Peptides against a protein of PDB entry 3PUK. Designs and how they scored, part 141

Target 1, 227 residues: chain A of PDB entry 3PUK
Amino acid sequence: ERGLKSVVWRKIKTAVFDDCRKEGEWKIMLLDEFTTKLLSSCCKMTDLLEEGITVIENIYKNREPVRQMKALYFISPTPKSVDCFLRDFGSKSEKKYKAAYIYFTDFCPDSLFNKIKASCSKSIRRCKEINISFIPQESQVYTLDVPDAFYYCYSPDPSNASRKEVVMEAMAEQIVTVCATLDENPGVRYKSKPLDNASKLAQLVEKKLEDYYKIDEKGLIKGKTQS

## One batch from the design tools (peptide; made by RFdiffusion4, then SolubleMPNN)

Design b2_p17_8_s4 (from b2_p17_8, 7 letters changed)
Fold by OpenDDE base, seed 5:
Structure b2_p17_8_s4 (fold): chain B 227 residues (1-227), chain A 17 residues (1-17)
Amino acid sequence: as target 1 above (227 residues)
Amino acid sequence: MIEEDFKRLEEKRKVLE
């Protein structure tokens, strides 16, 4: 067993593949940049075949239609990925696939969510947010996918203050997905000096953890534990 | 089926606000 990688795979298997499984049915799976890295980190192609995936395709690339097959979109809730999905199903006459199962790695913003509902709801069989927005490493190590995080967090330029908040928000959200995946509600520890970045991030994580467990589908409200 | 998914997601968003 490969620690966090195995846990992540089990969560994906349960939340995504088991959720849309149909006996005897093969699907095409569409991945974006993040989910390509995510799946590559925790599974093999043989694992995907066992889950009924015949091929994986890059959502950003031009693809030939396979209109008789359903598509599994495992993507991040970004404008780029959503726009690519909408191109596949936005035109009634030019649908790339028979139907779509959409699984977002994180909270999908209302603007994108509403855009999907308005344009191609009839083509969608499932739409869920599964809250896995990190890349697992061996043991209990993971990496966050937040571009320019170092630059903005440690920038002394006041003009970057707004962007710094956005970056910290994104990091906090991804940390919460790790906790959710591990079924943990940890007490957050940090070193605050000389900058207050760690303190601010800790506060965001704690707030988001509280929110997550309050709305957990399993009805779990856990106290703080050692992490 | 999809209507239920959308409803569920919308309810979650309300709680987060």
Scores: peptide ipSAE 0.068, ipTM 0.678, DockQ to the pose 0.707
Fold by OpenDDE base, seed 4:
Structure b2_p17_8_s4 (fold): chain B 227 residues (1-227), chain A 17 residues (1-17)
Amino acid sequence: as target 1 above (227 residues)
Amino acid sequence: MIEEDFKRLEEKRKVLE
């Protein structure tokens, strides 16, 4: 069976690079913390060069303008990353690149989405959500990028209940992206003891899977698979 | 082209609501 890393790379290649590729055109690619880790886990710089990326820049850092080149933003839909993008294109005086292609690793919240539309729409050539919000580690192993997930999920402090729910929501979403990447709609299995965290997460995953496959990228409705 | 992208994303959001 194919390794998860290769699957993820193929997904990124088709959803991002093939989508915005123009023959003979080079782009600057902007990455944030998550996508840096993501790409590092599943490709090499030579792979990116083959996809028309001349240089990789950290979106969080101050960068010199390269106004003759288009920029490929492969970023998470976070306020921090979006704000950095907005600084690059929010005003004519701040415009750093010729144009922008934006590919979000996950669902972009309406607040951020609307903010982008309101301020930078003229500079944007593409804006898509590709739904890959996990890091492949091994063939069928991945890690989630949810801050303090362990702490909140297993915290005995009731004051953390709201945060725990947020964390579980985020985890569920990222698990769904794995399923989407693997083109699976699995029946969720979990260990119910000693805490109900797994059951709650399972319910969230099942719900989100249902929602996702109602309107996936290919417009397909999938039945339950066994995984 | 961007308008089409936004439209698609907006449609997706409507379905998920």
Scores: peptide ipSAE 0.041, ipTM 0.652, DockQ to the pose 0.696
Fold by OpenDDE base, seed 1:
Structure b2_p17_8_s4 (fold): chain B 227 residues (1-227), chain A 17 residues (1-17)
Amino acid sequence: as target 1 above (227 residues)
Amino acid sequence: MIEEDFKRLEEKRKVLE
């Protein structure tokens, strides 16, 4: 079996770096909190240099303009990250970089997507969603990035029921991105506890997998694969 | 090129709705 880290790196290389690479051209890459962790988990700085990245910048920090260089934004579709991007390109007179390539790790909400489209479209060379919302830890181990997941999933307070569902939805979505990255439609296994969290999550994953492969790029319905 | 990207993304969104 292939190591998950190498699979993730290959996916990023193909979907992001190969997609925007120009021979002899260097880019500045902008990362947020999640993508910093993601890249750190599956590559080295030397790997990024080979892909034409000269420097990495934190999108949240104030940065000096480098107007002669293009910027590669590899970011999560969050209001915070998007707002930082908009500040970089929202004003014609105050553009920080020559142009932008944007690659979102997941589905970008309509509100954010439309905001980008309306305000910065002329500065954008590429805009894609690549569907990688997990962190590979080991060859076959990964973690999810869902804030407060543990708190809400195990909260006995009925008032947290709605938040629990939101968290479960987010977790399920991220698990589906793992399956998509591995090109698998697995049978879901889980261990039950007094709380039916695992069962609920499994059901959500199965439903989302069905939806994903039903509408995949090739229009193929993939049967169940071995986990 | 960017217009094509946006159209592609919008089409995917419609299918998901």
Scores: peptide ipSAE 0.115, ipTM 0.712, DockQ to the pose 0.606
Fold by OpenDDE base, seed 2:
Structure b2_p17_8_s4 (fold): chain B 227 residues (1-227), chain A 17 residues (1-17)
Amino acid sequence: as target 1 above (227 residues)
Amino acid sequence: MIEEDFKRLEEKRKVLE
């Protein structure tokens, strides 16, 4: 299958489920708002069951401990999601789960990474970044999860300039994850409007693509591909 | 095992700097 949904699912299966799979072991999977949407877009509950997930829980909600089971955290690298994780394992006497496998959908900021490393390393069996920060909708169509992106990008208020840059960076990063998932290094194309948003975003994407391929585990620098 | 994961992540981060 060539659809983006199937590609995303295969990526998640190999990067997450295959990575932490143990025969006969069931895990509880913790999702946040983004990963809930992500998985809902590319798989069914039956698919998750086949991957050893018995229950899906919302990381933001108060949950009952299941101390005999390991937890698979498939979450975005946000303060909110990380804080919820830390609450689950921050107390030595009241850990909600036996251990944690953490898979971030994108680059985890150093501040959050260090916080996790300092406080919960004893409970963590895996900690990886899988770089999927988009929602597939159709074969080649996806949406980005950047709150208020439209507002800030098109705001004429100069006071929003700093926030606009943050939003643009976030969007660029998510676009790069699409390219990485599709194993593409495209020449970026855009249509210009009166605002320079498209051009700015294109530049950010190109820069981030360059960075991504420099640190590619395969050590392969790909030329420009047609997209 | 987790230390190896952290090490790998840290190495990648250094390259990006």
Scores: peptide ipSAE 0.117, ipTM 0.715, DockQ to the pose 0.673

## One batch from the design tools (peptide; made by RFdiffusion4, then SolubleMPNN)

Design b2_p18_3_s1 (from b2_p18_3, 10 letters changed)
Fold by OpenDDE base, seed 4:
Structure b2_p18_3_s1 (fold): chain B 227 residues (1-227), chain A 18 residues (1-18)
Amino acid sequence: as target 1 above (227 residues)
Amino acid sequence: KEAEKALKEFEEKRKKLK
């Protein structure tokens, strides 16, 4: 069986590294907290070297400029990560790298995209969303990156209802990215007892899957599959 | 010019996915 880790790596290789590969060119790769975990879960440094990455850097850190090198930003579309990117390219005098290839792990909100467009447009050679918002653990096991998911989903406190919905939405989105990565449009099965959280999540996932597979990242329509 | 193209392409893809 091909493990989820290998599938994820293959997806990243195709969507990111192959996408920006230039013969003889090395890049510095900038990672955030999520993508550090993601890559660590499915590849080794040697794999990255083979893909033309000379060094990986933490986007959150104040890094020294390497102005002769192009940078590959593999980051989540968060204000924190985007702000760090903007600091790297936001001013003409303070550009840390020669150019940027930016790959978001998920949909980049318009607000963040507009900031990038307004401030760093001339520095960007590629911008893409690859829709991987999970960490592979085993062949068919993954973890979701949703803060306090357990607490809010199982909280009996009605005051947490709004936050619970937000968490459920985030989980649903990330599950959809798993399906996208695995090239599946499954019917969702769940156990709802004693709470209806699983039912609600299933409904959200189904809805989002329907929306996603209307037009995928390649403009293809896919039918329902079985997981 | 490459940058403009990159962002334009990305923006168009985003429109399709919305």
Scores: peptide ipSAE 0.222, ipTM 0.818, DockQ to the pose 0.671
Fold by OpenDDE base, seed 5:
Structure b2_p18_3_s1 (fold): chain B 227 residues (1-227), chain A 18 residues (1-18)
Amino acid sequence: as target 1 above (227 residues)
Amino acid sequence: KEAEKALKEFEEKRKKLK
């Protein structure tokens, strides 16, 4: 057992592979930069084969059509990944696969969702958000995918204040996905720094945890646990 | 029909989570 890696794999297996499994059916899986790292951190190719994935493709690359096969998109809800998806299904001439199962690692913004709805509605067999936006490193260690987090959080430049807030918001969201994956509602602890970044982040995490558990998929309110 | 249902269900779920 690989601790957090095993938990993440179990979550992906349940939320993605079990969700779209059909007996005897093989799928092509499309990954972006984040989900490539995510899957590589918690599974092997043999695991994916067992889940009915025959080939893994990079969504950013130009790919040859395989019109007889359905595609499983496991991607982040970013403009870049969504645009690549749209290129695969945006027109009859551009349709590369038989159909699409799309699983987002996080909440898909309305703007992106509307683009998908407008262009690819007839091709989508499943659309789901699974809320895994972190990379497991060890049993108790994970990394966040927030570009320039260090730069903005520790920048003394007042002009970066707005960006700092955005970065901290994104970090808080990703931390909540960890808690959701582990089925925990932790009491947040932090060490205060001169810039109070840890305190602010903790407050954001607490707020988002409250919001998540109030309206979670199971409709449950979970008491705080220690992590 | 299946595709329309899939997106509808997703959209409804999204509304509940906002």
Scores: peptide ipSAE 0.205, ipTM 0.805, DockQ to the pose 0.661
Fold by OpenDDE base, seed 3:
Structure b2_p18_3_s1 (fold): chain B 227 residues (1-227), chain A 18 residues (1-18)
Amino acid sequence: as target 1 above (227 residues)
Amino acid sequence: KEAEKALKEFEEKRKKLK
């Protein structure tokens, strides 16, 4: 495979599967709505088998315990996904798996992290945040996953102004994850509209890119690349 | 012990990236 899909897969392989790999060990992988779409876009089940995943399960569904197996949670840092995780490990009687490896697709808010730490700390063998919040579709095309983005960004209702800002913030974060995945710091280009949504989004992206590269995992400050 | 280490490492990393 070529293009963005292969890049995303390589990142997941390195950041998630290689990170928790143990020879001869199989894991159950738990996915949420976003990560199901993400993995479906860039890999096949055979690829997951090669990475030591015996079966994938939907985190939102009721599942029977498999107490002898460790679980790999590849999920979004949302209340919904975290609550489902908590149900799996929140009580001794309800512990569904032997242990948990948790990989968040984005920064996990302190409120959610503290909730996990308070109730499930003894079950966690690995916790890591990766930075992939987009779906690759083509070699250089991706789709953002921000619910109601279109509605709020194009709404003429002034009462939606605060929500619009939240949506744009989320979009900007996801765009930055693309740049991070490609290891690029592009100059942002946009077409301005009457509502100036593109300009505002571009400003948010520029700011977040700067912040990201200043505090990236490698501690490197990268200059802008020509794009 | 493994769990404690895992969470500690995660917290330290979060401090650097926050």
Scores: peptide ipSAE 0.212, ipTM 0.810, DockQ to the pose 0.634
Fold by OpenDDE base, seed 2:
Structure b2_p18_3_s1 (fold): chain B 227 residues (1-227), chain A 18 residues (1-18)
Amino acid sequence: as target 1 above (227 residues)
Amino acid sequence: KEAEKALKEFEEKRKKLK
């Protein structure tokens, strides 16, 4: 059995790097906060060089144009990251790179996709969702990237109820990406607490897992596996 | 043409996931 870090790296390699690989071509890779952490957790810079990445850049920073090179955007489907991409390619006369390969870590909302399509369609050579929205820390341990998750989930303030639901939805989605990455359909286990957070999250995960395997690319509904 | 194809393929995949 391979550790989670190895599995994640293998998925990124196949879904991203192999997908856009061209012989003799180097790309600039643009990362956001999440994907920086993600790659840092499962690979080295030397690994990226082997995959044809000449340099990695922070998408949020002001960058000098490298118009002769194609850019690989490995980013989360957030308004912030998408807006940065749009700034790179939104201007007809001042595109920072030759073309863009976009790989989202999760499902890109229609609103964001439509915005990209409307403004930068001619610059995009590839657009995919790879569904890796977690950070592997150990062989079987991962963290979720949901801002203020702890605060809202454990808040006794009823005014945070709506936000809590949004956070749990995001967490559930990310857990499903772990299962998809590991190619498993696990039974959900949780420890009960005074707050029904674990139960609610479990229900969301189960629902999303069911939906995922019903519509997976293989067209196969997998039985539950041990986890 | 290449860009249009890329987006079209992506859209098709997205439709399947909805």
Scores: peptide ipSAE 0.224, ipTM 0.820, DockQ to the pose 0.648

Design b2_p18_3_s2 (from b2_p18_3, 9 letters changed)
Fold by OpenDDE base, seed 1:
Structure b2_p18_3_s2 (fold): chain B 227 residues (1-227), chain A 18 residues (1-18)
Amino acid sequence: as target 1 above (227 residues)
Amino acid sequence: DEAEKALKEFEEKRKKLK
């Protein structure tokens, strides 16, 4: 049993590959830095082939057009990744691919979403947020992708307080995506530190978990689970 | 038509999450 890795793969398979799969059709998949790490952590290239992916391309690189094939964009909702997508489909006469299926790993900001709608709407056959913003390392271990998290969280400089809060919010969001993926509402445990960062993060996670389950797609109230 | 539908569906889901 692969544990968390298998759960993550199952979610991606259901939310992304099964969602856009057509029998006999192959797609080009575009990945960014985060999704490259994510897929590498929970699957092999052979698994992707079985899901109808013929080739993987880096969204940041210049690519030759393959106009007869549809593209699956599995990307983070960042300006960099979105800008690369916009370059692929921004020209009406010279699109890189036949059409696009876009799956974001997290909530796409309105500013980025509006840019996509304004310039590339006719090329998009699917747009979805799947809410996986973590990397599974082992059966019960995962990592967060928050740049400079260590620097700001452990900074003794009070001038970094605002930035520290932003980083902790981002970390809390990613932890919530783990809980959502595992379909659980856990009791949060932490080890206290002099800066009390663990307690603050725990409070943020608890609040965000509550908010997440209040707006659950099924409208279900889920009690606390053991984890 | 297909593209418009796809984005509309996504936008409705987004409204629920806000």
Scores: peptide ipSAE 0.244, ipTM 0.826, DockQ to the pose 0.639
Fold by OpenDDE base, seed 4:
Structure b2_p18_3_s2 (fold): chain B 227 residues (1-227), chain A 18 residues (1-18)
Amino acid sequence: as target 1 above (227 residues)
Amino acid sequence: DEAEKALKEFEEKRKKLK
């Protein structure tokens, strides 16, 4: 039985490191808050060294330029992370690195992508979305990165209804990334009592799974898998 | 900050490997 951590690592290795690997080339890897947690959960520094990563840097910090080295940005598609990238390569600032390989953990919104294209296109050697938006904890356990999910999902305040929906959408998206990572299209099971949150989330997941596998990376439609 | 701690851990591990 494959542990989720191993599966996640293998996916990252294939989707990120193998994708940008060049023999004899070392890269600086830039991580954000999420990807720091993600990598720390499924690999060791030795693993990263083996993949040609010489240094790991926090994207949020002001870093010294290493102009002779290419940078691997493994980041979430958030304004904060993207803005930090833009500061590294933007036309208004001196480039910190030789070039950039960008790997987003999820779909990058057009607004952010357009900003990148407008200011940093010449610096980018690769841009890819790998669709991993969860933290593996154990073999089949993962944590979703959805701020205030607990609060909004279980809030009795009707004023939080809109936010609750947003949170559920985000959770559903991240669950789909787990399924995608595991290459599974599960039948969703849930307990709805006392609130209907689980039911709503399940419906969202099912819908999104359907959409994903209809338009998956391989163009394959998979049937439901019991999990 | 958990992220910072995780990053530091990586850095520390890296230092040990050098």
Scores: peptide ipSAE 0.034, ipTM 0.615, DockQ to the pose 0.019
Fold by OpenDDE base, seed 2:
Structure b2_p18_3_s2 (fold): chain B 227 residues (1-227), chain A 18 residues (1-18)
Amino acid sequence: as target 1 above (227 residues)
Amino acid sequence: DEAEKALKEFEEKRKKLK
């Protein structure tokens, strides 16, 4: 059995680097906050060099154009990251890079996708969703990237109920990406007392897992696995 | 057009996931 970090790296290598690899071609890779943490957790800079990445840049930073090089955007499908991408390619005369390969860590909302399509379509060589929205910590441990999750989930204030639901939904999505990465359909285990957060999350995960496997590209509905 | 192809393929995949 391989640790979660190695599994994540293998998936990124296959889904991202192998997908856009061209012999002798180097790319600049643009990362956001999440993908910086993600890659830092599962690979070394030397690994990225081997995959044809010459330099890593923070998408949020002001960067000098490298117009002769293609850019690999490995980013979360958020307005912030997408807006930074749009700044790089939105201007016809001042594109930062030669072309873009975009790999989203999760499902890109239609609103964001349409915005990209409308303004930067001619610059895109590849667009893909890889569905890795978690940070591997240990062999069997991962963390979710949901801002203020603890605050809203454990808030006694009823006014936070709507936000709690949004957070729970986001957490469930990220857990499903773990399952997809590990190619597992787990039986969810939880301890709910005294709060019902774990139960609610479990229900969301189960529903999303069902949906995921129903629409799996392989057409396979897997039985429940050990978790 | 390579760009159009890339986006089209992506859109097709997205439709399957909806």
Scores: peptide ipSAE 0.251, ipTM 0.833, DockQ to the pose 0.609
Fold by OpenDDE base, seed 5:
Structure b2_p18_3_s2 (fold): chain B 227 residues (1-227), chain A 18 residues (1-18)
Amino acid sequence: as target 1 above (227 residues)
Amino acid sequence: DEAEKALKEFEEKRKKLK
């Protein structure tokens, strides 16, 4: 067993591949920068083949149409990734695949969702948010994908205060996705630092965990567990 | 159609999770 990697793979298998699986059907899978790293961390190409993926493609690159095949988009809900999706299905002349299954790694903002709905609604067979916004490294180690987190969190410039809050919010959200994936509601512990960043982040994580379990798909409030 | 249903279901789920 590969600890967190196996858990992440199991989550992706059930939430994505099992969700759109059809017997005898192969799909092209489109990945962005984050999901490329995510899948490479927890599976092999042979695993993807077993799940009905014939090839993986980079969503950012120009690709030739394969109009007879459906496409599985496993992407982050970012303007860049969404714009690439829109280019694939935005017009009849630009339609590269037969249809799309879209799986976002996190909550898709209304602005992006509305853009998709307005231009590509007829091409979408499935749209889902699976809430995996971290990269598993080891059994209990993961990395967060929050650009410039170090810079803003440790910046002495007061003008960066608002950006620091945004970064911390994003980090807290990603940590919650780890807990959700592991089915854990941990008591958050931290070491205090001069800027009290760890304390602030811990508070955000605790708040978001509470919110998540109150409104989770199972409708269950789980007690605190040891992480 | 199938596409409309997919987006509708997703939208409804999103509303519940907000």
Scores: peptide ipSAE 0.238, ipTM 0.824, DockQ to the pose 0.655

